Peptides against a protein of PDB entry 3MAZ. Designs and how they scored, part 8

Target 1, 99 residues: chain A of PDB entry 3MAZ
Amino acid sequence: VLNPMPACFYTVSRKEATEMLQKNPSLGNMILRPGSDSRNYSITIRQEIDIPRIKHYKVMSVGQNYTIELEKPVTLPNLFSVIDYFVKETRGNLRPFIC
Target 2, 99 residues: chain A of PDB entry 3MAZ as posed
Amino acid sequence: VLNPMPACFYTVSRKEATEMLQKNPSLGNMILRPGSDSRNYSITIRQEIDIPRIKHYKVMSVGQNYTIELEKPVTLPNLFSVIDYFVKETRGNLRPFIA

## One batch from the design tools (peptide; aimed at target 1 S42)

Design b1_p12_8 (made by RFdiffusion4)
Pose (drawn by RFdiffusion4):
Structure b1_p12_8 (pose): chain A 99 residues (1-99), chain P 12 residues (1-12)
Amino acid sequence: as target 2 above (99 residues)
Amino acid sequence: SSQIFSTPDQDD
């Protein structure tokens, strides 16, 4: 079976992720990347609801699951599920960045 | 409101 990283996962820095989203909005507005200084992950998004805004979110590895660090944390079993949650929670506003 | 968009930006 194939079990790769999510399609919007790129081994890029916070800065590189920000630049990728600004340069190619047509390709999506969400990138999953390695968490700086941890084995965890970060999600960088560019949303244009009111004005363009770059936001970053921490996704922590906890046991065999991942916890999205939100006001009310959400725990899911894998990274595909985390991307699904981001899409669902934003009602489809967030789309994975497919380079 | 979306919990994701309401959650402040995070420094990682």

Design b1_p12_8_s1 (made by RFdiffusion4, then SolubleMPNN; from b1_p12_8, 4 letters changed)
Fold by OpenDDE base, seed 2:
Structure b1_p12_8_s1 (fold): chain B 99 residues (1-99), chain A 12 residues (1-12)
Amino acid sequence: as target 1 above (99 residues)
Amino acid sequence: SSQILETPDQET
């Protein structure tokens, strides 16, 4: 099956995403959600390295690509690559939330 | 070790 959106995409708010990650941490710790603009997205994560920490990242649509707003922005060709970046950059610490 | 993505919490 060809899915146009990553499996961890949910049409939820910032608050709802946080609650999802807190409630079922065993299902993953990363959610992709709609941003304030129809063409933009946000990533919500809950990392548990020392203590649980919630963070939100902007994923901005730029032309045909997406830019993750980090200290050093990263531009990728699609949302699947965005998710892959978060997984690989954290060496598997971040995992897509699948429910 | 696992990497932490360092950046401010962003409002969206």
Scores: peptide ipSAE 0.140, ipTM 0.761, DockQ to the pose 0.555
OpenDDE base, seeds 1, 3, 4, 5: peptide ipSAE 0.131, 0.132, 0.137, 0.143; ipTM 0.759, 0.749, 0.761, 0.755; seed 5 fails the geometry check

Design b1_p12_8_s2 (made by RFdiffusion4, then SolubleMPNN; from b1_p12_8, 5 letters changed)
Fold by OpenDDE base, seed 1:
Structure b1_p12_8_s2 (fold): chain B 99 residues (1-99), chain A 12 residues (1-12)
Amino acid sequence: as target 1 above (99 residues)
Amino acid sequence: MSPILSTPDQET
């Protein structure tokens, strides 16, 4: 049976997500979490290219799709595709946080 | 060298 949410989805706050990524960087550096409104989400990442950088991205439910609010918005059919986008866009630099 | 996402924090 397919799970409706990506493995890196956690019902945590912005602060909690940040703490999770900082505490266990070996488990991944990307978390999907609930947004402020129904059917909206946020992606929290912690990249360590030069120095640790934590950023948060809005993932908005638009119709039957999801739009990542980037400089050039990206619309995808589901949350799994959203996670895939972040992984592929960074050539694996970003990896879903799995505990 | 893997690229990084340059977009700033958008959640606020």
Scores: peptide ipSAE 0.133, ipTM 0.775, DockQ to the pose 0.517
OpenDDE base, seeds 2, 3, 4, 5: peptide ipSAE 0.121, 0.137, 0.127, 0.140; ipTM 0.776, 0.776, 0.788, 0.784; seeds 3, 5 fail the geometry check

Design b1_p12_8_s3 (made by RFdiffusion4, then SolubleMPNN; from b1_p12_8, 7 letters changed)
Fold by OpenDDE base, seed 5:
Structure b1_p12_8_s3 (fold): chain B 99 residues (1-99), chain A 12 residues (1-12)
Amino acid sequence: as target 1 above (99 residues)
Amino acid sequence: MSPILAQPDQVT
């Protein structure tokens, strides 16, 4: 039995995620997607602070937790916490893409 | 300016 995934999780490729965010920026600017390796994920964002910028973050499954590959790695207990971290850390600049 | 999370772009 699997826990539900965050609302912004989509089984899409890196390219596809980028296109989704570009096509409907009003729906959010952050997507969680499968990583290249099993049990790992990636976060694709499209921030528009100055100009639109796409970036991809690695979310690595480590034991029972997940580590966000940031300059200073952050380890969290689940994917929901990962999404919350991105939202909180950016003070709401990043919002989960809901479609 | 809004905070930006710092880290290298995903390689794979």
Scores: peptide ipSAE 0.242, ipTM 0.793, DockQ to the pose 0.576
OpenDDE base, seeds 1, 2, 3, 4: peptide ipSAE 0.231, 0.234, 0.229, 0.222; ipTM 0.786, 0.788, 0.788, 0.790

Design b1_p12_8_s4 (made by RFdiffusion4, then SolubleMPNN; from b1_p12_8, 5 letters changed)
Fold by OpenDDE base, seed 1:
Structure b1_p12_8_s4 (fold): chain B 99 residues (1-99), chain A 12 residues (1-12)
Amino acid sequence: as target 1 above (99 residues)
Amino acid sequence: ASPILSTPDQET
């Protein structure tokens, strides 16, 4: 069965996502979750380059696409592409949280 | 060196 949402999507709050990533870092460090508005999402990450850093990114539904709120916004056709972007941009440092 | 995704951390 083809899932309509990325495997790292969870219906959790900002706080819950943070706790998930902190508790089980070996399972991944990136979670997609619902945003404040319908059809909007947030990406929560936990990178450990020098020290652990939790960050949140807004993923806004724009027409039929999604725009990641970055210094230079990136627009992609679907949420799978959004996840792929974060993985590739960080050369694999970010990995979807799978449990 | 793995790059850090350094962009706006936001959600209100």
Scores: peptide ipSAE 0.138, ipTM 0.781, DockQ to the pose 0.514
OpenDDE base, seeds 2, 3, 4, 5: peptide ipSAE 0.095, 0.116, 0.109, 0.116; ipTM 0.764, 0.773, 0.774, 0.774

## One batch from the design tools (peptide; aimed at target 1 Q47 I49 Y57)

Design b2_p13_1 (made by RFdiffusion4)
Pose (drawn by RFdiffusion4):
Structure b2_p13_1 (pose): chain A 99 residues (1-99), chain P 13 residues (1-13)
Amino acid sequence: as target 2 above (99 residues)
Amino acid sequence: MTLSEIESSDGSE
């Protein structure tokens, strides 16, 4: 079976992820990346609800699951599930960045 | 317009 990283996962820095989203909004507005200084992950988004904003979220590896660090944390079993949550919670506003 | 926590907050980083 194939079990790769999510399609919007790129081994890029916070800065590189920000630049990728600004340069190609047509390709999506969400990138998953390695977490700086940890084996965890970060999600960088560019939303244009009111004005363009870049936001970053921490996704922590906890046991065999991942916890999205929100006001009310959410725990899911894999990274595809985390991307699904970000899409669902924003009611489709967030779309994975497909380079 | 109704916004989610992800859409209204400044992020967790």

Design b2_p13_1_s1 (made by RFdiffusion4, then SolubleMPNN; from b2_p13_1 with T2E E5Y I6L)
Fold by OpenDDE base, seed 1:
Structure b2_p13_1_s1 (fold): chain B 99 residues (1-99), chain A 13 residues (1-13)
Amino acid sequence: as target 1 above (99 residues)
Amino acid sequence: MELSYLESSDGSE
């Protein structure tokens, strides 16, 4: 079955996403959620390298692609690639939250 | 391995 959304996508708020990651860190540390506008999204991550760190990233729909708002913006063809980018960039430190 | 990019503000709720 071809799914239009990554498995770590949840229709949750910023606050709820943070709570999900805090409650069950063994299930993953990255959530994709709706953004402020339709077809825009946000990524919430929780890393525990030295201390717990929660960050949020905008994923903006631009034409047929998606741009992650980073210091140096990254444009990718779909949301699956967005998730893959975060996983690969951190060498697997970030993992999609699956429950 | 820490992603050190700037955090983005978003009002999604």
Scores: peptide ipSAE 0.062, ipTM 0.728, DockQ to the pose 0.210
OpenDDE base, seeds 2, 3, 4, 5: peptide ipSAE 0.061, 0.054, 0.072, 0.053; ipTM 0.725, 0.700, 0.742, 0.695; seeds 3, 4 fail the geometry check

Design b2_p13_1_s2 (made by RFdiffusion4, then SolubleMPNN; from b2_p13_1 with T2E I6L)
Fold by OpenDDE base, seed 1:
Structure b2_p13_1_s2 (fold): chain B 99 residues (1-99), chain A 13 residues (1-13)
Amino acid sequence: as target 1 above (99 residues)
Amino acid sequence: MELSELESSDGSE
């Protein structure tokens, strides 16, 4: 059965996502959540390289693709690829939060 | 291997 959304997608607010990541860091450090608009999303991450750092990224729906709002924007074909990008780019430092 | 320093204001509150 095709799962249309990544496993780390949760219908939570920015605040709730932050709390989830802080409470159970062993479950992962990356959450995909709804954005301010219906077709957009946000990524919340919690890295602990030196000290805990929370960051949020826009994932904008553009046509049939998605663009991650970075200094150099990255456009990908689906939300699974978006999650994959964050994992690969950080060489596994970021892992999807699986509750 | 660092992500952008950008921080979005987007997302449900």
Scores: peptide ipSAE 0.053, ipTM 0.727, DockQ to the pose 0.186
OpenDDE base, seeds 2, 3, 4, 5: peptide ipSAE 0.051, 0.053, 0.051, 0.049; ipTM 0.720, 0.721, 0.715, 0.703; seeds 2, 3, 4, 5 fail the geometry check

Design b2_p13_1_s3 (made by RFdiffusion4, then SolubleMPNN; from b2_p13_1 with T2E I6L S9G)
Fold by OpenDDE base, seed 4:
Structure b2_p13_1_s3 (fold): chain B 99 residues (1-99), chain A 13 residues (1-13)
Amino acid sequence: as target 1 above (99 residues)
Amino acid sequence: MELSELESGDGSE
């Protein structure tokens, strides 16, 4: 069984994700990638509010849901919702990297 | 609107 993944998901490392975002900023500034553990993921973003800033967020698989590790953790039902959260929370500042 | 920066995992094999 193959489950669909968000369009901005890529099987890349932290370093590679950073390079992708830096190379083609016009394609988006947010990437979802595998975490260090099998069922966990990471979000890498590159915001340019004042200066370019690369940040990483851990997305932990908890049961059938996913928890974004933030000051105030947010739990969502699927990875699509995780991406949606980042987009909405930043009011469109973050956009999924599509290539 | 601001998100807290964290040390996330690297890409998996």
Scores: peptide ipSAE 0.132, ipTM 0.793, DockQ to the pose 0.128
OpenDDE base, seeds 1, 2, 3, 5: peptide ipSAE 0.130, 0.130, 0.124, 0.127; ipTM 0.797, 0.796, 0.796, 0.797; seeds 1, 3 fail the geometry check

Design b2_p13_1_s4 (made by RFdiffusion4, then SolubleMPNN; from b2_p13_1 with T2E E5W I6L)
Fold by OpenDDE base, seed 5:
Parts: structure tokens; C-alpha cells; sequence
Structure b2_p13_1_s4 (fold): chain B 99 residues (1-99), chain A 13 residues (1-13)
């Protein structure tokens, strides 16, 4: 079965995601999108702490969980938790892009 | 807080 997707999920490319975040920063700064392989995803963020910075993170499907590819990988039970993780870890600096 | 994590090389199009 396919669980509901987070509101910030869009079937867009890396380039399109970047453009979306740049065009409407007031709508959020984090997008979840399809990854290069099936069942995998990518997170694109745009932080403006000092200067605008675009980063992309792999979210790998591992068994029934998802692992954010970081120096210290984080494994979470679902994509909603993945989004929540980014929001909480940045204390709200990252917000899901809601178009 | 800033995420200073390693950026992914995902090539999704």
C-alpha cells in the first residue's frame, strides 16, 4: 500500500525544486521529491541564514523505514517523520513548502 | 540552527 504523502511532496526534479523554493520563499523552504531510484526520495532545502544555500539529501527506503543520508544517518518510520525531523532539528528554520 | 550535513549527490530528474 502507498501511504499518504507529506504536503511538501512534489513530483519535480532537483532543478524544478530549487526554482520553486527560490521563486516563493515565503511558502516554505523544504521540498520532498522523487529520488533517482524507485521508492527513494530526495529533500531539497533552501536556508537563508547568512546567504541562500541550497542542499539536497537522499532519503533511502530501507526495509519499512527511511534513512536520511547524512554523515550520521537517521532512520525514521515514515516520510512524515522525515519532514518532522528536518523541522525540529532546525527549530523551525526549515518549513515544508506548501504551494 | 543550520543543517551542516553532507549534501546528497542524488541525480533525480
Amino acid sequence: as target 1 above (99 residues)
Amino acid sequence: MELSWLESSDGSE
Scores: peptide ipSAE 0.119, ipTM 0.777, DockQ to the pose 0.202
OpenDDE base, seeds 1, 2, 3, 4: peptide ipSAE 0.058, 0.086, 0.062, 0.101; ipTM 0.730, 0.760, 0.727, 0.756; seeds 1, 2 fail the geometry check

Design b2_p13_2 (made by RFdiffusion4)
Pose (drawn by RFdiffusion4):
Structure b2_p13_2 (pose): chain A 99 residues (1-99), chain P 13 residues (1-13)
Amino acid sequence: as target 2 above (99 residues)
Amino acid sequence: LVLTELHKQPSSE
């Protein structure tokens, strides 16, 4: 079976992820990346609801699951599920960045 | 586009 990283996962920095989203909005507005200084992950999004805004979220590895650090944290079993949550919670506003 | 609860939250980083 194939079990790769999500399609919007790139081994890029916070800065590189920000630049990728600004340069190619047509390709999506969400990137998953390695968490700086941890084995965890970060999600960088560019939303244009009111004005363009770059936001970053922490996704922590906890046991065999991942916890999205939100005001009310959400725990899911894998990274595809985390991407699904971000899409669902934003009602489809967020789309994975497919380079 | 719709402003949801997640959009209202600040970055966690």

Design b2_p13_2_s1 (made by RFdiffusion4, then SolubleMPNN; from b2_p13_2, 4 letters changed)
Fold by OpenDDE base, seed 2:
Structure b2_p13_2_s1 (fold): chain B 99 residues (1-99), chain A 13 residues (1-13)
Amino acid sequence: as target 1 above (99 residues)
Amino acid sequence: MIKTELHLQPSSE
């Protein structure tokens, strides 16, 4: 069975995502959520390296791909790859939030 | 394993 969206996608606001991550850190620390535009998304993370820190990232639709707005933008073919990028880039420190 | 920090970028709501 294939889902059209990553398991860590939730139709929640920035605030709600933050609260979810704070409430149950053992379930993961990364949420994908709708952006302000129709085909754009945002990622909220709660990364605990020294202390817990909340950060947000834009994921913009560009043609059939998605671009993560970083200092050095990264373009990937789908949202699953976007999630994978965050996991791999942090060597597993970031994990999809799964309820 | 080392922990890599990503830096905040502007994000919409």
Scores: peptide ipSAE 0.053, ipTM 0.716, DockQ to the pose 0.425
OpenDDE base, seeds 1, 3, 4, 5: peptide ipSAE 0.046, 0.049, 0.048, 0.049; ipTM 0.691, 0.695, 0.701, 0.696; seed 5 fails the geometry check

Design b2_p13_2_s2 (made by RFdiffusion4, then SolubleMPNN; from b2_p13_2 with L1M L3K K8E)
Fold by OpenDDE base, seed 2:
Structure b2_p13_2_s2 (fold): chain B 99 residues (1-99), chain A 13 residues (1-13)
Amino acid sequence: as target 1 above (99 residues)
Amino acid sequence: MVKTELHEQPSSE
């Protein structure tokens, strides 16, 4: 079964996503959620390198692709690739939050 | 394993 959205996508607010990650860190530390408008998304992470830190990223729809708003923006073909990027870039430190 | 940090950009809801 293939889902149209990544498994870590939840229709939650920034605050709710933060609370989810804090409550159950063993389930993962990355959530994809709706952005400020219907075509954009946001990523919320709770990354523990030295101490747990909450961070948010914009994922903007650009044509048929998605651009992660980083210091050096990264454009990817779909949201699954976006999630994959976060996982790989952090060498597995970030993991999709799966309930 | 080296843990890599990503730096956020301004983001809203």
Scores: peptide ipSAE 0.088, ipTM 0.742, DockQ to the pose 0.410
OpenDDE base, seeds 1, 3, 4, 5: peptide ipSAE 0.055, 0.057, 0.087, 0.053; ipTM 0.707, 0.709, 0.740, 0.703

Design b2_p13_2_s3 (made by RFdiffusion4, then SolubleMPNN; from b2_p13_2 with L1M L3K K8L)
Fold by OpenDDE base, seed 5:
Structure b2_p13_2_s3 (fold): chain B 99 residues (1-99), chain A 13 residues (1-13)
Amino acid sequence: as target 1 above (99 residues)
Amino acid sequence: MVKTELHLQPSSE
């Protein structure tokens, strides 16, 4: 039923995602995971610019698209585009966590 | 690469 998911998608909780990123930072710093509601997702990132910082973003399913909950929301056609957006927006600083 | 922190709304979940 579900279309292929991005490689950094894991069926983990917010806590587990955080632990994964902290444990193996060399594997990437961005995880896509199920949201609290069906069809919604969350992205957990761990950036080490100054100090390690964990942040979570809502990715809401809206119609046939996905909207990243940002101050200026961004709507994209699929989850792959969502991941791509995070990578591009950070000029490669964020990288999908590939375990 | 440029180390720029993404400033987007945090998720409640």
Scores: peptide ipSAE 0.057, ipTM 0.704, DockQ to the pose 0.489
OpenDDE base, seeds 1, 2, 3, 4: peptide ipSAE 0.051, 0.055, 0.053, 0.054; ipTM 0.698, 0.701, 0.700, 0.701

Design b2_p13_3 (made by RFdiffusion4)
Pose (drawn by RFdiffusion4):
Structure b2_p13_3 (pose): chain A 99 residues (1-99), chain P 13 residues (1-13)
Amino acid sequence: as target 2 above (99 residues)
Amino acid sequence: SLSETQIYTTPSF
């Protein structure tokens, strides 16, 4: 079976992820990346609801699950599920960045 | 509102 990283996962820095989203909005507005200084992960999004805004979110590895660090944390079993949650919670406003 | 979802109201680090 194939079990890769999500399609919007790139081994890029916070800065590189920000630049990728600005340069190619047509390709999506969400990137998953390695978490700086941890074995965890970060999500970087560019949303244009009111004005363009870059936001970053922590996704922590906890046991065999991942916890999205939100006001009310959400725990899911894998990274595909985390991407699904971001898409669902934003009602489809967030789309994975497919380079 | 869309801007009031938990993803958009949680602060960026």

Design b2_p13_3_s1 (made by RFdiffusion4, then SolubleMPNN; from b2_p13_3, 4 letters changed)
Fold by OpenDDE base, seed 1:
Structure b2_p13_3_s1 (fold): chain B 99 residues (1-99), chain A 13 residues (1-13)
Amino acid sequence: as target 1 above (99 residues)
Amino acid sequence: SLADTPINTTPSF
């Protein structure tokens, strides 16, 4: 079975992604969605450590890789690795939204 | 729209 996109990928807008995460926090707190340009994406997260915080990250297609727009940019070989990075970097605090 | 750059790595257990 070929799975070109992570399970937490949804063809939704920034607003829709935010609403999804707010409505069903038990399903996860991280969504991958289309960016404004072809082959670019955005990550929307909702962390609830002290208070709920919504954040958005750019995931830019660069050659055959993807770069997460962070203070220190991180380049990874595929979108699955991008999701894995967010999970591992936060030690499981972030989890893909599965619906 | 604006994107955030820092990632909050503090976990919640």
Scores: peptide ipSAE 0.074, ipTM 0.700, DockQ to the pose 0.144
OpenDDE base, seeds 2, 3, 4, 5: peptide ipSAE 0.048, 0.046, 0.064, 0.049; ipTM 0.656, 0.655, 0.689, 0.688

Design b2_p13_3_s2 (made by RFdiffusion4, then SolubleMPNN; from b2_p13_3 with E4D Y8N)
Fold by OpenDDE base, seed 2:
Structure b2_p13_3_s2 (fold): chain B 99 residues (1-99), chain A 13 residues (1-13)
Amino acid sequence: as target 1 above (99 residues)
Amino acid sequence: SLSDTQINTTPSF
């Protein structure tokens, strides 16, 4: 069984991802989507810590790894690890959007 | 478009 992409990956635009998360918040609050450039990705989240907030992060392909463009960049070996990082970093607050 | 660079965590009390 091969699953090359995380379950929360969807070929959607920034706008579409935002709408998906807003429409069905019970399905999760994090989407991985294609970036503007080939081999790069973006992550859109709808976090509700205080109030609902939409944020977008860059996930850049660097060699064989991926770097999450954060104030302090984090480099990981694959996209699954990227998703895992967001989940763990937020102590489970962020969950992959599964529809 | 601009992107965010900080991941918010649940407040600690």
Scores: peptide ipSAE 0.490, ipTM 0.840, DockQ to the pose 0.140
OpenDDE base, seeds 1, 3, 4, 5: peptide ipSAE 0.487, 0.484, 0.482, 0.488; ipTM 0.840, 0.840, 0.838, 0.840

Design b2_p13_3_s3 (made by RFdiffusion4, then SolubleMPNN; from b2_p13_3, 4 letters changed)
Fold by OpenDDE base, seed 3:
Structure b2_p13_3_s3 (fold): chain B 99 residues (1-99), chain A 13 residues (1-13)
Amino acid sequence: as target 1 above (99 residues)
Amino acid sequence: SLKDTPINTTPSF
């Protein structure tokens, strides 16, 4: 039985995720999607603080946890915590894309 | 498409 996934998870490619965020920015600006490797994921964001900027982050499955690939990596216990981290770290600037 | 790029910092405010 598959555990529930965050609401902003979509089985889409990098290109498709970018298009989704561009088409409906009012629905959110953060998407979780499958990575190129098994049990790994990617986060695609579209911030427009000054101008629209697309960025992609690797979320690597490590044991029972997940590590966000940053200069200073952040390890969290589940994907819900990963989404929460992005929201809280940006004080709500990033919001999960809900279609 | 290229692989997702690790980024040095968290998203900005």
Scores: peptide ipSAE 0.057, ipTM 0.653, DockQ to the pose 0.129
OpenDDE base, seeds 1, 2, 4, 5: peptide ipSAE 0.049, 0.049, 0.052, 0.046; ipTM 0.697, 0.702, 0.633, 0.669

Design b2_p13_3_s4 (made by RFdiffusion4, then SolubleMPNN; from b2_p13_3 with E4D Q6P Y8N)
Fold by OpenDDE base, seed 5:
Structure b2_p13_3_s4 (fold): chain B 99 residues (1-99), chain A 13 residues (1-13)
Amino acid sequence: as target 1 above (99 residues)
Amino acid sequence: SLSDTPINTTPSF
């Protein structure tokens, strides 16, 4: 049976995610999407600190956990925690895209 | 594909 995914998960490409975030910034600025293979994911953000910037992060499935590929990798128990990390690390600047 | 390093900075006052 399918376990629920974070609300900001969409089966979209990198390009599509970018377009979604650019088109409707009021709905959020962070999308979780499939990675290059079925076991991995990517996070696309449109962060507006000084100017809007699009960035992408790899979220790699490692065992039953997920590792965000950062300079200092962060391993978390589930995708909800991954989303939470991005929200908290940016003190709410990043918010899940909900449409 | 390219990946980025995190921007952990937020606006400061």
Scores: peptide ipSAE 0.065, ipTM 0.694, DockQ to the pose 0.099
OpenDDE base, seeds 1, 2, 3, 4: peptide ipSAE 0.046, 0.049, 0.053, 0.048; ipTM 0.653, 0.687, 0.672, 0.671; seed 2 fails the geometry check

Design b2_p13_4 (made by RFdiffusion4)
Pose (drawn by RFdiffusion4):
Structure b2_p13_4 (pose): chain A 99 residues (1-99), chain P 13 residues (1-13)
Amino acid sequence: as target 2 above (99 residues)
Amino acid sequence: SLSETQIYSTPSY
């Protein structure tokens, strides 16, 4: 079976992820990346609801699950599920960045 | 509103 990283996962820095989203909005507005200084992950999004904003979110590895660090944290079993949650919670406003 | 969802209302680091 294939079990790769999500399609919007790139081994890029916070800066590089920000630049990728600004340069090619047509390709999506969400990138998953390695968490700086941890074995965890970060999600960088560019949202144009009111004005363009770049936001970053922490996704922590906890046991065999991942916890999205939100006001009310959400725990899911894998990274595909985390991307699904981001898409669902934003009602489809967030789309994975497919380079 | 869409901007008040948990993901968008949660502050960025």

Design b2_p13_4_s1 (made by RFdiffusion4, then SolubleMPNN; from b2_p13_4, 5 letters changed)
Fold by OpenDDE base, seed 3:
Structure b2_p13_4_s1 (fold): chain B 99 residues (1-99), chain A 13 residues (1-13)
Amino acid sequence: as target 1 above (99 residues)
Amino acid sequence: SLADTPIMSTPSL
């Protein structure tokens, strides 16, 4: 069966995403959610290294690609690649939240 | 340990 969106995509608000990650950290620590603008998204993470830290990243639709809004922006061809980038960049510390 | 793994850069506002 076709999977048009990553498994960690949820139609939730920033606040709801934070609560989900805090409540069940064993299920993962990264959520993809709708952005405020059309065709844009946000990534919410809860990274627990020294202390739990919540961070939010903008994922902007640019043409047929997606750009992660970082100090040095990263452009990728699809949302699956965006999730993969977060996993690889953190050497697996970030994992998609699977509810 | 977890402290040895990279973290993402500062989030966008």
Scores: peptide ipSAE 0.049, ipTM 0.688, DockQ to the pose 0.432
OpenDDE base, seeds 1, 2, 4, 5: peptide ipSAE 0.046, 0.046, 0.046, 0.046; ipTM 0.675, 0.661, 0.675, 0.670; seed 2 fails the geometry check

Design b2_p13_4_s2 (made by RFdiffusion4, then SolubleMPNN; from b2_p13_4, 4 letters changed)
Fold by OpenDDE base, seed 2:
Structure b2_p13_4_s2 (fold): chain B 99 residues (1-99), chain A 13 residues (1-13)
Amino acid sequence: as target 1 above (99 residues)
Amino acid sequence: SLSDTPINSTPSL
């Protein structure tokens, strides 16, 4: 059984993700990418509120769930929910990068 | 929500 990945998932490095977001901001401002470990992921965002700011978040695989590494960690059942969290919590300011 | 929001969250290294 194969599970699909969110549309904003790309097999890119931190550097490449940053460059993608900077080059085409109209395509979205959030990328999901592989982490340093096989079962972990990272999210890179480019948020424009006052000025453009690049931020990175760890998404850790914990059992069958995923935990977003924040000051107060958020645990969700799948990667789609992780993306949904970032979109909803920013009221649409963050949008998945689709190229 | 009791959790952080990405807008004001601290990024990971």
Scores: peptide ipSAE 0.086, ipTM 0.715, DockQ to the pose 0.376
OpenDDE base, seeds 1, 3, 4, 5: peptide ipSAE 0.080, 0.073, 0.072, 0.079; ipTM 0.706, 0.690, 0.699, 0.695

Design b2_p13_4_s3 (made by RFdiffusion4, then SolubleMPNN; from b2_p13_4, 5 letters changed)
Fold by OpenDDE base, seed 4:
Structure b2_p13_4_s3 (fold): chain B 99 residues (1-99), chain A 13 residues (1-13)
Amino acid sequence: as target 1 above (99 residues)
Amino acid sequence: SLADTPINSTPSL
């Protein structure tokens, strides 16, 4: 039995996630999706600062926690915290994609 | 250097 997933989680590919964000930017700009490995995930974002930019981040399950693969990795207790991190760190620039 | 944030970080493969 799995716990609930964040609202911006979708069982989509990297390409599909990119298309979703590009097609409906008003619905949000951040998607959580399955990674290539069973217990890992990826975050796809579309930030529009100077120009629209698509970025992907690996979220690795490590024990009971999750590590965001950054230059300086960030480890958090659950996927909800991962989403919160992206929202908070960007001061609201990133918002979960809700369709 | 720039802070390692989602805004300024480089994407992963």
Scores: peptide ipSAE 0.149, ipTM 0.768, DockQ to the pose 0.474
OpenDDE base, seeds 1, 2, 3, 5: peptide ipSAE 0.137, 0.130, 0.072, 0.064; ipTM 0.760, 0.756, 0.688, 0.717

